# Designs tried in a protein design run: peptides against a protein of PDB entry 5D63. Part 75

Target 1, 292 residues: chain A of PDB entry 5D63
Amino acid sequence: SLRRGIYHIENAGVPSAIDLKDGSSSDGTPIVGWQFTPDTINWHQLWLAEPIPNVADTFTLCNLFSGTYMDLYNGSSEAGTAVNGWQGTAFTTNPHQLWTIKKSSDGTSYKIQNYGSKTFVDLVNGDSSDGAKIAGWTGTWDEGNPHQKWYFNRMSVSSAEAQAAIARNPHIHGTYRGYILDGEYLVLPNATFTQIWKDSGLPGSKWREQIYDCDDFAIAMKAAVGKWGADSWKANGFAIFCGVMLGVNKAGDAAHAYNFTLTKDHADIVFFEPQNGGYLNDIGYDSYMAFY

## One batch from the design tools (peptide; made by RFdiffusion4, then SolubleMPNN)

Design b2_p15_2_s3 (from b2_p15_2, 11 letters changed)
Fold by OpenDDE base, seed 3:
Structure b2_p15_2_s3 (fold): chain B 292 residues (1-292), chain A 15 residues (1-15)
Amino acid sequence: as target 1 above (292 residues)
Amino acid sequence: SEELRRLKQEVLESL
């Protein structure tokens, strides 16, 4: 079953992703096929899938950028019916915005079926051009038509997944205690993480004894990421991943505060030094406390 | 241990 999370949704047949045109929040904004760049933030192409309680395999899909929801126009079962962005809520009962998402017959891709109409999200004619029509179209779950098959690339982690990544890291002290602040986290590429760091002013900040030392740098970075998230996305119900750790060195004579994020595959953490913007697999400290 | 916790706190405060 598909987990709650943020997904980049890519067509199984051509290199095209489900895109909310111009990221517009206007009702009726077309959802279209559009090219994407791997390992980057594809701003208009991220979707928060929220599972509907007690309705098997059924979700709303909220565009992260616009805060609007994937909507089958008038809930029509007619082939070629437009799929648009439209205002909504995560747990709506509106069948125009309810999508049953299950594995296709190939076992890797998913199909997206409108709950009411029973038609499927279709990249019309498999058109790979920017702005290609996405529509509701007749189909079946077992049909192999690549126009209706989609890869769901997870761009976020749950708090439990983050916790697991931390737990398997070798630089965690036996006395470690972690504090989870949110439920779901968008994981940024390092390039984006670094850009936020640069824009925060931290690269020009001076270390000063006690008054602005390691903990201040680490907290300032987390605050910068939080603000970036709030300023960048209109959707709610998720956070941007950026952790803070306190650690002690092996000799036990030095402590440090630093940041961390997740690796590309979300399986491990990487340490981030906010005083110089460096990423390290070993920062020289074993963490005894984190919050994220 | 409590002793280890205390040590970590003292080291952190000294920085």
Scores: peptide ipSAE 0.061, ipTM 0.724, DockQ to the pose 0.168; fails the geometry check
Fold by OpenDDE base, seed 5:
Structure b2_p15_2_s3 (fold): chain B 292 residues (1-292), chain A 15 residues (1-15)
Amino acid sequence: as target 1 above (292 residues)
Amino acid sequence: SEELRRLKQEVLESL
């Protein structure tokens, strides 16, 4: 079954993603097909899937940017019914905003069925153009129409997945203690992470003995990412991944505070030095404490 | 160990 998380939802037939037009929070904003760029933040194309308790394979889909929800207009079962952004809540009972999401017959893509109407989210005519209509359309779970098949690319990790990635890293001290701050984390591309670092002013910050040293840089980076998240996204229920670590070197005579994020495949961590903006697989320290 | 934790703290403070 589909896990709770943030997804980039791409059509199985053409290189288009489910896009909330202009990222608008207005009720009735069209959800459309739109091109996307790999390894970037596709701002209007990220959806938080929140599973509904006791309703099998059923979710709300909240647009991260707008904070509004995927909504089948009037819950109509008529083919061609508009799918729009609309105000809502994660655990709504409104069937216009409840979506049953299960694997398609090909075993890799998903179909998105409206809970009430039993129609499917459809990229009309498989149109790959920006702004192409997405609508509710009649269908079945077993048919192979690519207009109704979607790849769910997970853009977030659970705290457990992050914990597992850390545990796999060879630069973790035997005394390591991790402190988990949130449940689900949007994982940023390095380019975005770096841009946040640049915009924070840290590149121009001067290291000063004790008063603004490694821990201050690391915490400032985390704070910058947190603020970026709050300022960028209207949806709730997730955080932006940016960790802080304390580490000790092999000799045990030096310590350091630094950041870390996850690799693109979410399987590993990569260290980030907030004093120079560098990404490293080995920062020269073994972490004995992290919070993220 | 407690000794190791102490050492880590002292080293961190020395930075």
Scores: peptide ipSAE 0.059, ipTM 0.723, DockQ to the pose 0.173
Fold by OpenDDE base, seed 2:
Structure b2_p15_2_s3 (fold): chain B 292 residues (1-292), chain A 15 residues (1-15)
Amino acid sequence: as target 1 above (292 residues)
Amino acid sequence: SEELRRLKQEVLESL
């Protein structure tokens, strides 16, 4: 079953993603097919899937950028009914905004069925052009029509997944204590992470004994990422991944504070030195404490 | 151990 998380939703037939046009928060904004760039933030194409309690395989889909929800216009079962962004809430009872999402017959892609109408999210005619219509359309769970099959590429990690990634890392001290601050984290590409670092002013910050040293750099980076998240996205219920670690060297006579993020596949962590913007698999310290 | 935690703190504070 599909887990709660942030997804980039890509058509199984053509290189087109589900896009909220212009990222607009206006009710009735078209949801359309649009090209995307792999391994980048596709700003208008990220969707938070929130599972509905006690309703099997059923979710709301909140656009991360606009904070609005995927909505089948008037809940109509007519083929060609518009799918739009519309104001809503994560746990709404409005069947226009409830989507049953399950594996298709191919076992890899998903189909997205409106809970009320039982029609499916359809890239009309498999049109790969930017702005192509996405609509509710008649269908069945078992048919192979790629217009109604979607890959859900997970762009976030749960706190448990982050915890597991940390636990697998060889540079974690036996006395490690981790403190989880949020439940779900958007994982940024390194390029975006670095840009936030640059924009924070940290590259021009001067290390000063005690008054502005490693811990200040590390905390400032986390704060910068947090602010970037708040300024960039209108949806709630998630955070931007950026961790802070305290570590001790093997000799036990030196300590350091630094950042970390997750690798592209979300399976591992990579260390980030906020004093110079470097990414390292080994920062020379074993972490005894982290918060993220 | 508490002693180890204290040592870590002292090392960190020395930075």
Scores: peptide ipSAE 0.056, ipTM 0.716, DockQ to the pose 0.176; fails the geometry check
Fold by OpenDDE base, seed 4:
Structure b2_p15_2_s3 (fold): chain B 292 residues (1-292), chain A 15 residues (1-15)
Amino acid sequence: as target 1 above (292 residues)
Amino acid sequence: SEELRRLKQEVLESL
C-alpha cells in the first residue's frame, strides 16, 4: 500500500507530472500535465498523500505549494470531468477529494481512482504538452492504459526512515541519542539545500570563539531551513529535513556541531558543514546527539 | 554515563 508521504506523480506513458497550474490556491485551479526536471524541486508538482483511517488505500492529495487538494469537479463520473485544486482538509469526508490509490496491473505504477465516482485520474490523450488536461475518466484497475497510470516518486521520509538512515551510518557514537522533532520530512536536493545555506548569510558569517562558533552555525542552518519551509509551502503536516548533530572525534579531545541531510535515495545521511557549505561522508566526528 | 556526558559537554564548550 502507498505510504503517507510527499510524492512527485509522473505519468507512466510520457514525461509529464501532475501539476497544479501556477501553484494557485484558488478554488477550481486546473490540475494539468507539465514537464518536470529530475532531482529538483518541482514546486507545483508535489503532493502530500494523507491516508484516510479505516478506508483502505484511500487518500487526500494536498498540493504542497498551494495547500489545496486534488478535487474531482462536482464528483462527476462523466469522462472528461475536470480535476482541480480546491480548498479542503486532510481527513475530509468529501468524496470529491478522496482518492483510492493502488498499484496498476504492471506492479510499478499506480492508478488514482476517485472514491465517489470510481473514475480514474487520466492524462487526456497522453498529451505530453505543458498544460495538458487531466480529468476523471472511466476505467478499470486492470487496464494497461498509460494515460491512467502514474509513478509515485516519494520525495519525503518518515521520521522512522530517517532514524534508520542514521543508524546505518558508521560515524555514530555508541552513546548516540537522537531526538525526532517531526513525522514526515521533505528531503531537499543538495542544490536547494545549498541555496538555502547561501541565502541564510552563513557563507559570510565570521567564526568567533564561543560567541558564534560551530553550534551557532549548525543551529542557524536549521533555522534557515525551517524558515524556508514556512515561506515556501502552504501545506501543513510535514517538515523540511535538516538535522543537527553533536559529535566527538576519535581521540575524544575535540567536539563539533554540524548538520546533516539525506542522500538522494533516502537510504543514507550525508554530513553538511555549515561553516563552509561542504558535503562530507566523513566529517571527522562521531555523533553522540542529533535532533531533526 | 553521567561522567561521559560531562566530558562531552566540556569538550564541546572548550572548542
Scores: peptide ipSAE 0.025, ipTM 0.627, DockQ to the pose 0.181

Design b2_p15_2_s4 (from b2_p15_2, 7 letters changed)
Fold by OpenDDE base, seed 5:
Structure b2_p15_2_s4 (fold): chain B 292 residues (1-292), chain A 15 residues (1-15)
Amino acid sequence: as target 1 above (292 residues)
Amino acid sequence: SSALRELRAARLAAL
């Protein structure tokens, strides 16, 4: 079963992703095929899949940028029916916005079926051009048509997954206590994380004894990421991953406050030094406390 | 330990 999370949804046949045109929040905004850049934030192409309680394999799909939902126009079962962004809620009963998402016959891609119409999200003609039509189209679960097959690239982690990644890291102190602040986290590429750091003013911030030292830098980075998230995305129900750690060195005679994020594969953490913007696999400290 | 906590607090201020 598809897990709750944020997904980049890529066509199985051509290098095209499900894109909300211009990221517009207007009702009826076309959802289209569009090119994407791997390992970057594809701003209009991120979708929060929220599972519907007691309805097997059925979700709403909220566009992170616009805060609107994938919507089959008028819920029509006619082939070629437009799929658009439309205002909605995560747990709507509107069948125009309910999508059954299950593995295709190939076992790797998914098909996206409208709950009401039973038609499938289709990249019309497999058109790889930017702005290509995405529509509801007749189909079956067992068909191999790549126009209706989609890879769900997970762009987020649950708090449990983040916790597991931390637990696997060798630089965790025996006294470690972690505090989870949210349930689901968009994991940023390092380039985006760094840009937030740059835009925060931290690169120009002066270290000052106690008044603005390691903890201030680390908290300022966390705050900057939080603000970036709030300013960038209209969808709710997720956070941006940015952790704060307190650590002690091996000798036990020094401590530090720093940040951390997740690696691309979401399996590990990488440390981030907010005083210089560096990423390190070993920051020289073992964490005894984290919050994220 | 209490000693470690105190050391941590003192050291955090220096980095």
Scores: peptide ipSAE 0.032, ipTM 0.673, DockQ to the pose 0.169
Fold by OpenDDE base, seed 4:
Structure b2_p15_2_s4 (fold): chain B 292 residues (1-292), chain A 15 residues (1-15)
Amino acid sequence: as target 1 above (292 residues)
Amino acid sequence: SSALRELRAARLAAL
């Protein structure tokens, strides 16, 4: 089953993603096919899938940028019915905004069926053009039509997944205590993470003994990421991944505070030095405490 | 602890 999370949803037939046009929060904003750039934040193309309790494989899809929800216009079962962004709530009972999402017959892609109409989200004619119509269309779960098959590229991790990534890292001290602050985390590309770092003013910040040292840099980075998240996205129910660690060196005669994020595949952590913006697989310390 | 904070500061001074 599809896990709760943030997804970039890509057509199985052509290099097009499900895009909320202009990221607009207006009711009735078209959802369209649009090109995307790998390894970047595709701002209007991220969707938070929230599973509906007691309804198997059924979700709302909240556009991360607009905070609006994928909506089948009037819940119509007619082929070609518009799919739009519309105001809603994560646990709505409105069948216009409820989507059953299950694996297609190919076992890799998903199909997205409207709960009420039983029609499927369709990239009309498989059109790869920017702004191509996405509509409800008749179909079946077992059809091989790529117009109705979608790859769900997961852009977030659960707190449990983050915890697992930390646990497998060799630079964790035996006394490690981790403190989880949120449940789901958007994982940023390093380029975006670095840009937040740059925009925070930290590159120009002066290290000063005690008054503005490693812990201040690390906390400032986390605060900058938090603010960036709040300022960038209208959806709720997730955080932006940015950890803080305290570590001790192998000799036990030095300690440090630093940041960390997840690798592209979300399987591992990478350390980030907020004093210089460097990414390291080994920062020279073993973490005895983290919060994220 | 204050000791750990001092150690952190010392490390950063070296970096």
Scores: peptide ipSAE 0.032, ipTM 0.711, DockQ to the pose 0.138; fails the geometry check
Fold by OpenDDE base, seed 1:
Structure b2_p15_2_s4 (fold): chain B 292 residues (1-292), chain A 15 residues (1-15)
Amino acid sequence: as target 1 above (292 residues)
Amino acid sequence: SSALRELRAARLAAL
């Protein structure tokens, strides 16, 4: 089953992603095919998949940028029915906004079926051009038509996945205590994470004994990421991943506060020094506390 | 353990 999370949804046939046109929050905004840039934030192309309780493999899809939901116009089963952004809620009963998402016959891609109409999200004619029509279209689960097959590139982690990544890191102290603040986290590319750091003013901040030292830098970075998230996205129900750690060195005679994020594959953590913007696999401390 | 916590607090202020 598809996990709850934020996805970049890419067509299996052509290099096109499911895009909410202009990221507009207006009801009826077209959802279209659009080109994307790997390893970047594709602002209008991120979708929070929320599983519907007690309805197998069925989700709402909230556009992260607009906060609106993928909606089959009038729930029509007619081929060519528009798929648009529309206001909604994560646990709606509106079948226009309920999508059954399961593996296609190829075992890698998914198909997206409207719960009510039983039609599938279709990149019409497999058109790779920006603004290409996405519509509901007749189909079957076993059909090999790439117009209706989508790769779900997961852009987020659950708190459990983050916890697991931390747990396998060798730089965790035996006294470690982690505190989970949210349930699902958008994981940023390092370039974006660094840009937030730059924009925060931290690169120009001066270390001052106790009054603005390592803990202040680390907390300021987390606050900057949190604010960036709030200012950038209209959807709710997720956070931006940025951890704070307190660590002690091997000798046990020094401690430090620092940040961490996840690697691109989400399997490991990487340490971030907010005082200089550096990424490190080993920051020289073993964490005895984290919150994220 | 208590001593370590105190040390940690002291060293956090140094970096």
Scores: peptide ipSAE 0.032, ipTM 0.673, DockQ to the pose 0.171
Fold by OpenDDE base, seed 2:
Structure b2_p15_2_s4 (fold): chain B 292 residues (1-292), chain A 15 residues (1-15)
Amino acid sequence: as target 1 above (292 residues)
Amino acid sequence: SSALRELRAARLAAL
């Protein structure tokens, strides 16, 4: 089954993603097909899938940018019914905003069925143009129609997944204690992570003994990422991944505070030095504590 | 362990 998380939802037939037009939070904003750039933040094309308790394979889909939800207009079962952004809540009972999401017959893509109407989210005519209509359309689970098949590219990790990534890293001290602060984390591309770092003022910050040293840099980076998240997204129920670690060197005579993020495949962590903006696979310290 | 904690507290400031 589809896990709770943030997804970039891409059509199986053409290089088009489910896009909330202009990221508008207005009720009735069209959801459309739109081109996307891999390995970037596609601002209007990220969706938080929240599973509905006790309703198998059924979710709400919240647009990360607008904080509005995917909504089948009037819940109509007519082919061509508009799919729009609309205000809602994660655990709504409104069937217009409830989507059953299961694997398609190809075993890789998903189909998105409206819970009430039983119609499917359809990229009308497979149109790859920006602004192409996305609508509810008749279909079946076993059909191979690529207009109704969607790849769910996971853009986030759960806290458990993050924990597992940390645990796999060779630079973790035997005394390590991790503290999880959130449940789900949007993982940023390094370019975005670096830009946040640049915008934070940290590149121009002066290291000063005790008063502004490694821990201050590391915390400032985390704070900057947190603020960026709050300022950038209207949806709730997730955080932006940026960890803080405390580590000790191999000799056991020095400690350091630094950041870390996840690799693109979410399987590993990479260390980030907030004092210089560097990414490292080995920062020269073994972490005995992290919070993220 | 206590020595390490003390070291941690002292050495974080050095970097």
Scores: peptide ipSAE 0.033, ipTM 0.673, DockQ to the pose 0.173

Design b2_p15_3_s1 (from b2_p15_3, 9 letters changed)
Fold by OpenDDE base, seed 4:
Structure b2_p15_3_s1 (fold): chain B 292 residues (1-292), chain A 15 residues (1-15)
Amino acid sequence: as target 1 above (292 residues)
Amino acid sequence: SSIEELFRKEYEALK
């Protein structure tokens, strides 16, 4: 079953992703196929899948950028019916915005069926061009038409997954205590994480004893990421992953505050030194406390 | 030593 999370949804047949055109929040904004760049944010192409309680395999899909929802126009079962962004809520009962998402016959891709119409999200003609029409179209769960098959590339982690990644890391102190602040986290590529760091002004910040030292740098980075999230996305119900750790060195005679994020595969953490923008697998400290 | 005292001693390369 598909988990709650943020997904980049890519066609199984051609290198095209489900894109909310121009990221517009206007009702009726076309959802289209569009090219994407792997391992980047792909701003208009991220969708928060919220599972509907007590309705098997059924979700709303909120565009992260616009805060609007994938919507089958008038809920029509007619082949070629437009799929658009439209205002909504995560737990709506509007069948125009309810999507049953299950594995296709190939076992790797998914099909996206409108709950009401029972038609499927279709990249019309498998058109790989930017702006290609995405529409509701007749189909079945078992057919192999790649126009209706989609890879769901998960771009976020749950708090539990983040916790597990931390637990696997060898640089955790025996007294470690983690504090989870949110439920779902968009994981940024390092390039984006670094850009936020640069834009925060931290690269030009001067280390000053106690008044602006490691803890200030680490908190400033987390604050910068938080603000970036708030300024960048209109959807709610998720956070941007950026952790703060407090650690003690092996000798037990020095402590440090630093950041961390998740690796690309979301399986591990990598430490980030906000004083110099470096990513490290070993920062020289074992964490006794983290919040994220 | 308290943890507060440890934070007075950061990694030298970062000072």
Scores: peptide ipSAE 0.079, ipTM 0.765, DockQ to the pose 0.086
Fold by OpenDDE base, seed 5:
Structure b2_p15_3_s1 (fold): chain B 292 residues (1-292), chain A 15 residues (1-15)
Amino acid sequence: as target 1 above (292 residues)
Amino acid sequence: SSIEELFRKEYEALK
């Protein structure tokens, strides 16, 4: 079954993603097909899938940017019914905003069925152009029509997945204690992570003994990412991944505070030095504490 | 020997 998380939803037939037009939070904003750029944020194309308790394989889909929800207009079962962004809540009972999401017959892509109408989210005519219509359309679970098949590219990790990634890293001290602050984390591309770092002013910050040293840099980066998240996204129920670690070197005669994020495949962590903006597989310290 | 002492040994060269 599909896990709770943030997804980039890509058509199985053409290089088009489910896009909330202009990221607008207005009721009735069209959801359309739109091109995307791999390894980027794709601002208007991220959806938080929230599973509905006791309703098998059924979710709300909240647009991260707008905070509005995927909505089948009037819940109509008519082919060609508009799919729009609309105000809602994560655990709504409104069938216009409830979507049953299960694997398609190919075992890789998903189909998105409206809970009430039983019609499917359809990229009309498989149109790959920006702004192409996405609508509810008649279909069946076993059909192979790529207009109704979608890849769910996971853009987030659970706290458990993050914990597992940390546990796999060889630069963890035997005394390590991790403190999990949230449940689901959007994982940023390094380019975005770096841009946040640049915008924070940290590149121009001066290291000063104790008064503004490694811990200050690391916490400032964490704070900058947090603020970026709050300023960038209207949806709730997730955080932006940016960890802080405290570590000791192999000799045991020096300690350091630094950041870390997850690799693109979410399987590993990579260390980030907030004093110079560098990404490292080995920062020279073994972490005895992290919070993220 | 304390963590405080270990952090105090951080050098500006880390930047």
Scores: peptide ipSAE 0.090, ipTM 0.779, DockQ to the pose 0.082
Fold by OpenDDE base, seed 2:
Structure b2_p15_3_s1 (fold): chain B 292 residues (1-292), chain A 15 residues (1-15)
Amino acid sequence: as target 1 above (292 residues)
Amino acid sequence: SSIEELFRKEYEALK
């Protein structure tokens, strides 16, 4: 079953993603097919899937950028019914905004069925053009039509997944204690992470004994990422991943505060030195404490 | 050494 998380949703037939046009929060904003750039943020194409309690395989889909929800216009079962962004809530009872999402017959892609109408999200005619119509369309779960098959690429991690990634890292001290602050984390590409770092002013910040040293740099980076998240996205219920670690070196005679993020595949962590913007697999310290 | 003492041993060279 599909887990709660943030997804980039890509058509199985053509290189097109489900896009909220212009990222607009207006009711009735078209959801369309649009090209995407791999390994980038793709701002208008991220969707938070929130599972509905006690309704099997059924979710709301919140656009991360606009904070609005995928909505089948008037809940109509007519083929060609528009799918739009519309105001809503994560646990709505409005069947126009409830989507049953299960694996297709190919076992890798998903189909997205409106809970009420039982029609499926369809890239009309498999059109790969930017702005191509996405609509509700008749179908069945076992059909092979790629117009109605979608890959759900996970762009976030749960706190448990982050915890697991940390736990398997070799640079964790035996006394390690982690503190989880949120439940779901959007994982940024390094390029975006670095840009936030640059924009924070940290590259020009001066190290000063105790008054502005490693812990200040590390916390400032986390604060910058948090601010970036708040300023960039209208959806709630997730955080931007940026961890802070305190570590001690192997000799046990020096300590350091630094940041960390997750690798592209979300399986591992990579350390980030906020004093110089460097990414390292080994920062020279073993973490005894982290919060993220 | 306490953790506090370890942090006080941080040098600008860590940058």
Scores: peptide ipSAE 0.041, ipTM 0.758, DockQ to the pose 0.087
Fold by OpenDDE base, seed 1:
Structure b2_p15_3_s1 (fold): chain B 292 residues (1-292), chain A 15 residues (1-15)
Amino acid sequence: as target 1 above (292 residues)
Amino acid sequence: SSIEELFRKEYEALK
């Protein structure tokens, strides 16, 4: 079953993703097929899938950028019915905004069925052009039509997954305590993470004994990421991953504060030094505390 | 030594 999370949703037939046109929050904004760039944010193409309690395999899909929800216009079962962004809530009872998402017959891709109409999200004619129509269309779960098959590329991790990634890292102190602050985290590409770091002013910040040293840099980076998240996305219910760690060196005679994020495959953590913007697999310290 | 003491031993060379 599909897990709660943030997804980039890509057509199984052509290199096109589900895109909220211009990221607009206006009711009735078209959802369209659009090209994407791998390993980038793809701003208008991220969707938070929120599972509906006690309704099997059924979700709302909130566009991260606009904060609006995938909506089948008037809940119509007619083939060609527009799929748009529309105001809503994560746990709505409006069947226009409820989507049953299950594996397709190929076992890899998913199909997205409107809960009420029982029609499927369809990239009309498999059109790979930017702005191609996405509509509700008749179909069945077992059909092989790639117009209605979608890969769900997970762009986020749960707190449990982050915790697991930390736990398997070799640079964790025996006294480690982690403090989880949120439930779901968008994991940024390093390029984006670095850009936030650059924009924060930290590259030009001066290290000063105690008054602005390692902990200040690390906390400033986390604050910058938090601010970036708040300023960039209108959806709620998730955070941007950026951790703070406190560590002690092997000799036990020095401590350091630093950041960390997750690797591209979300399986491991990578350390980030906010004083120089470097990514390291070994920062020279073993973490005894983290919050993220 | 306390953690606070360990942090006081941070040097600018870490940058």
Scores: peptide ipSAE 0.044, ipTM 0.759, DockQ to the pose 0.086

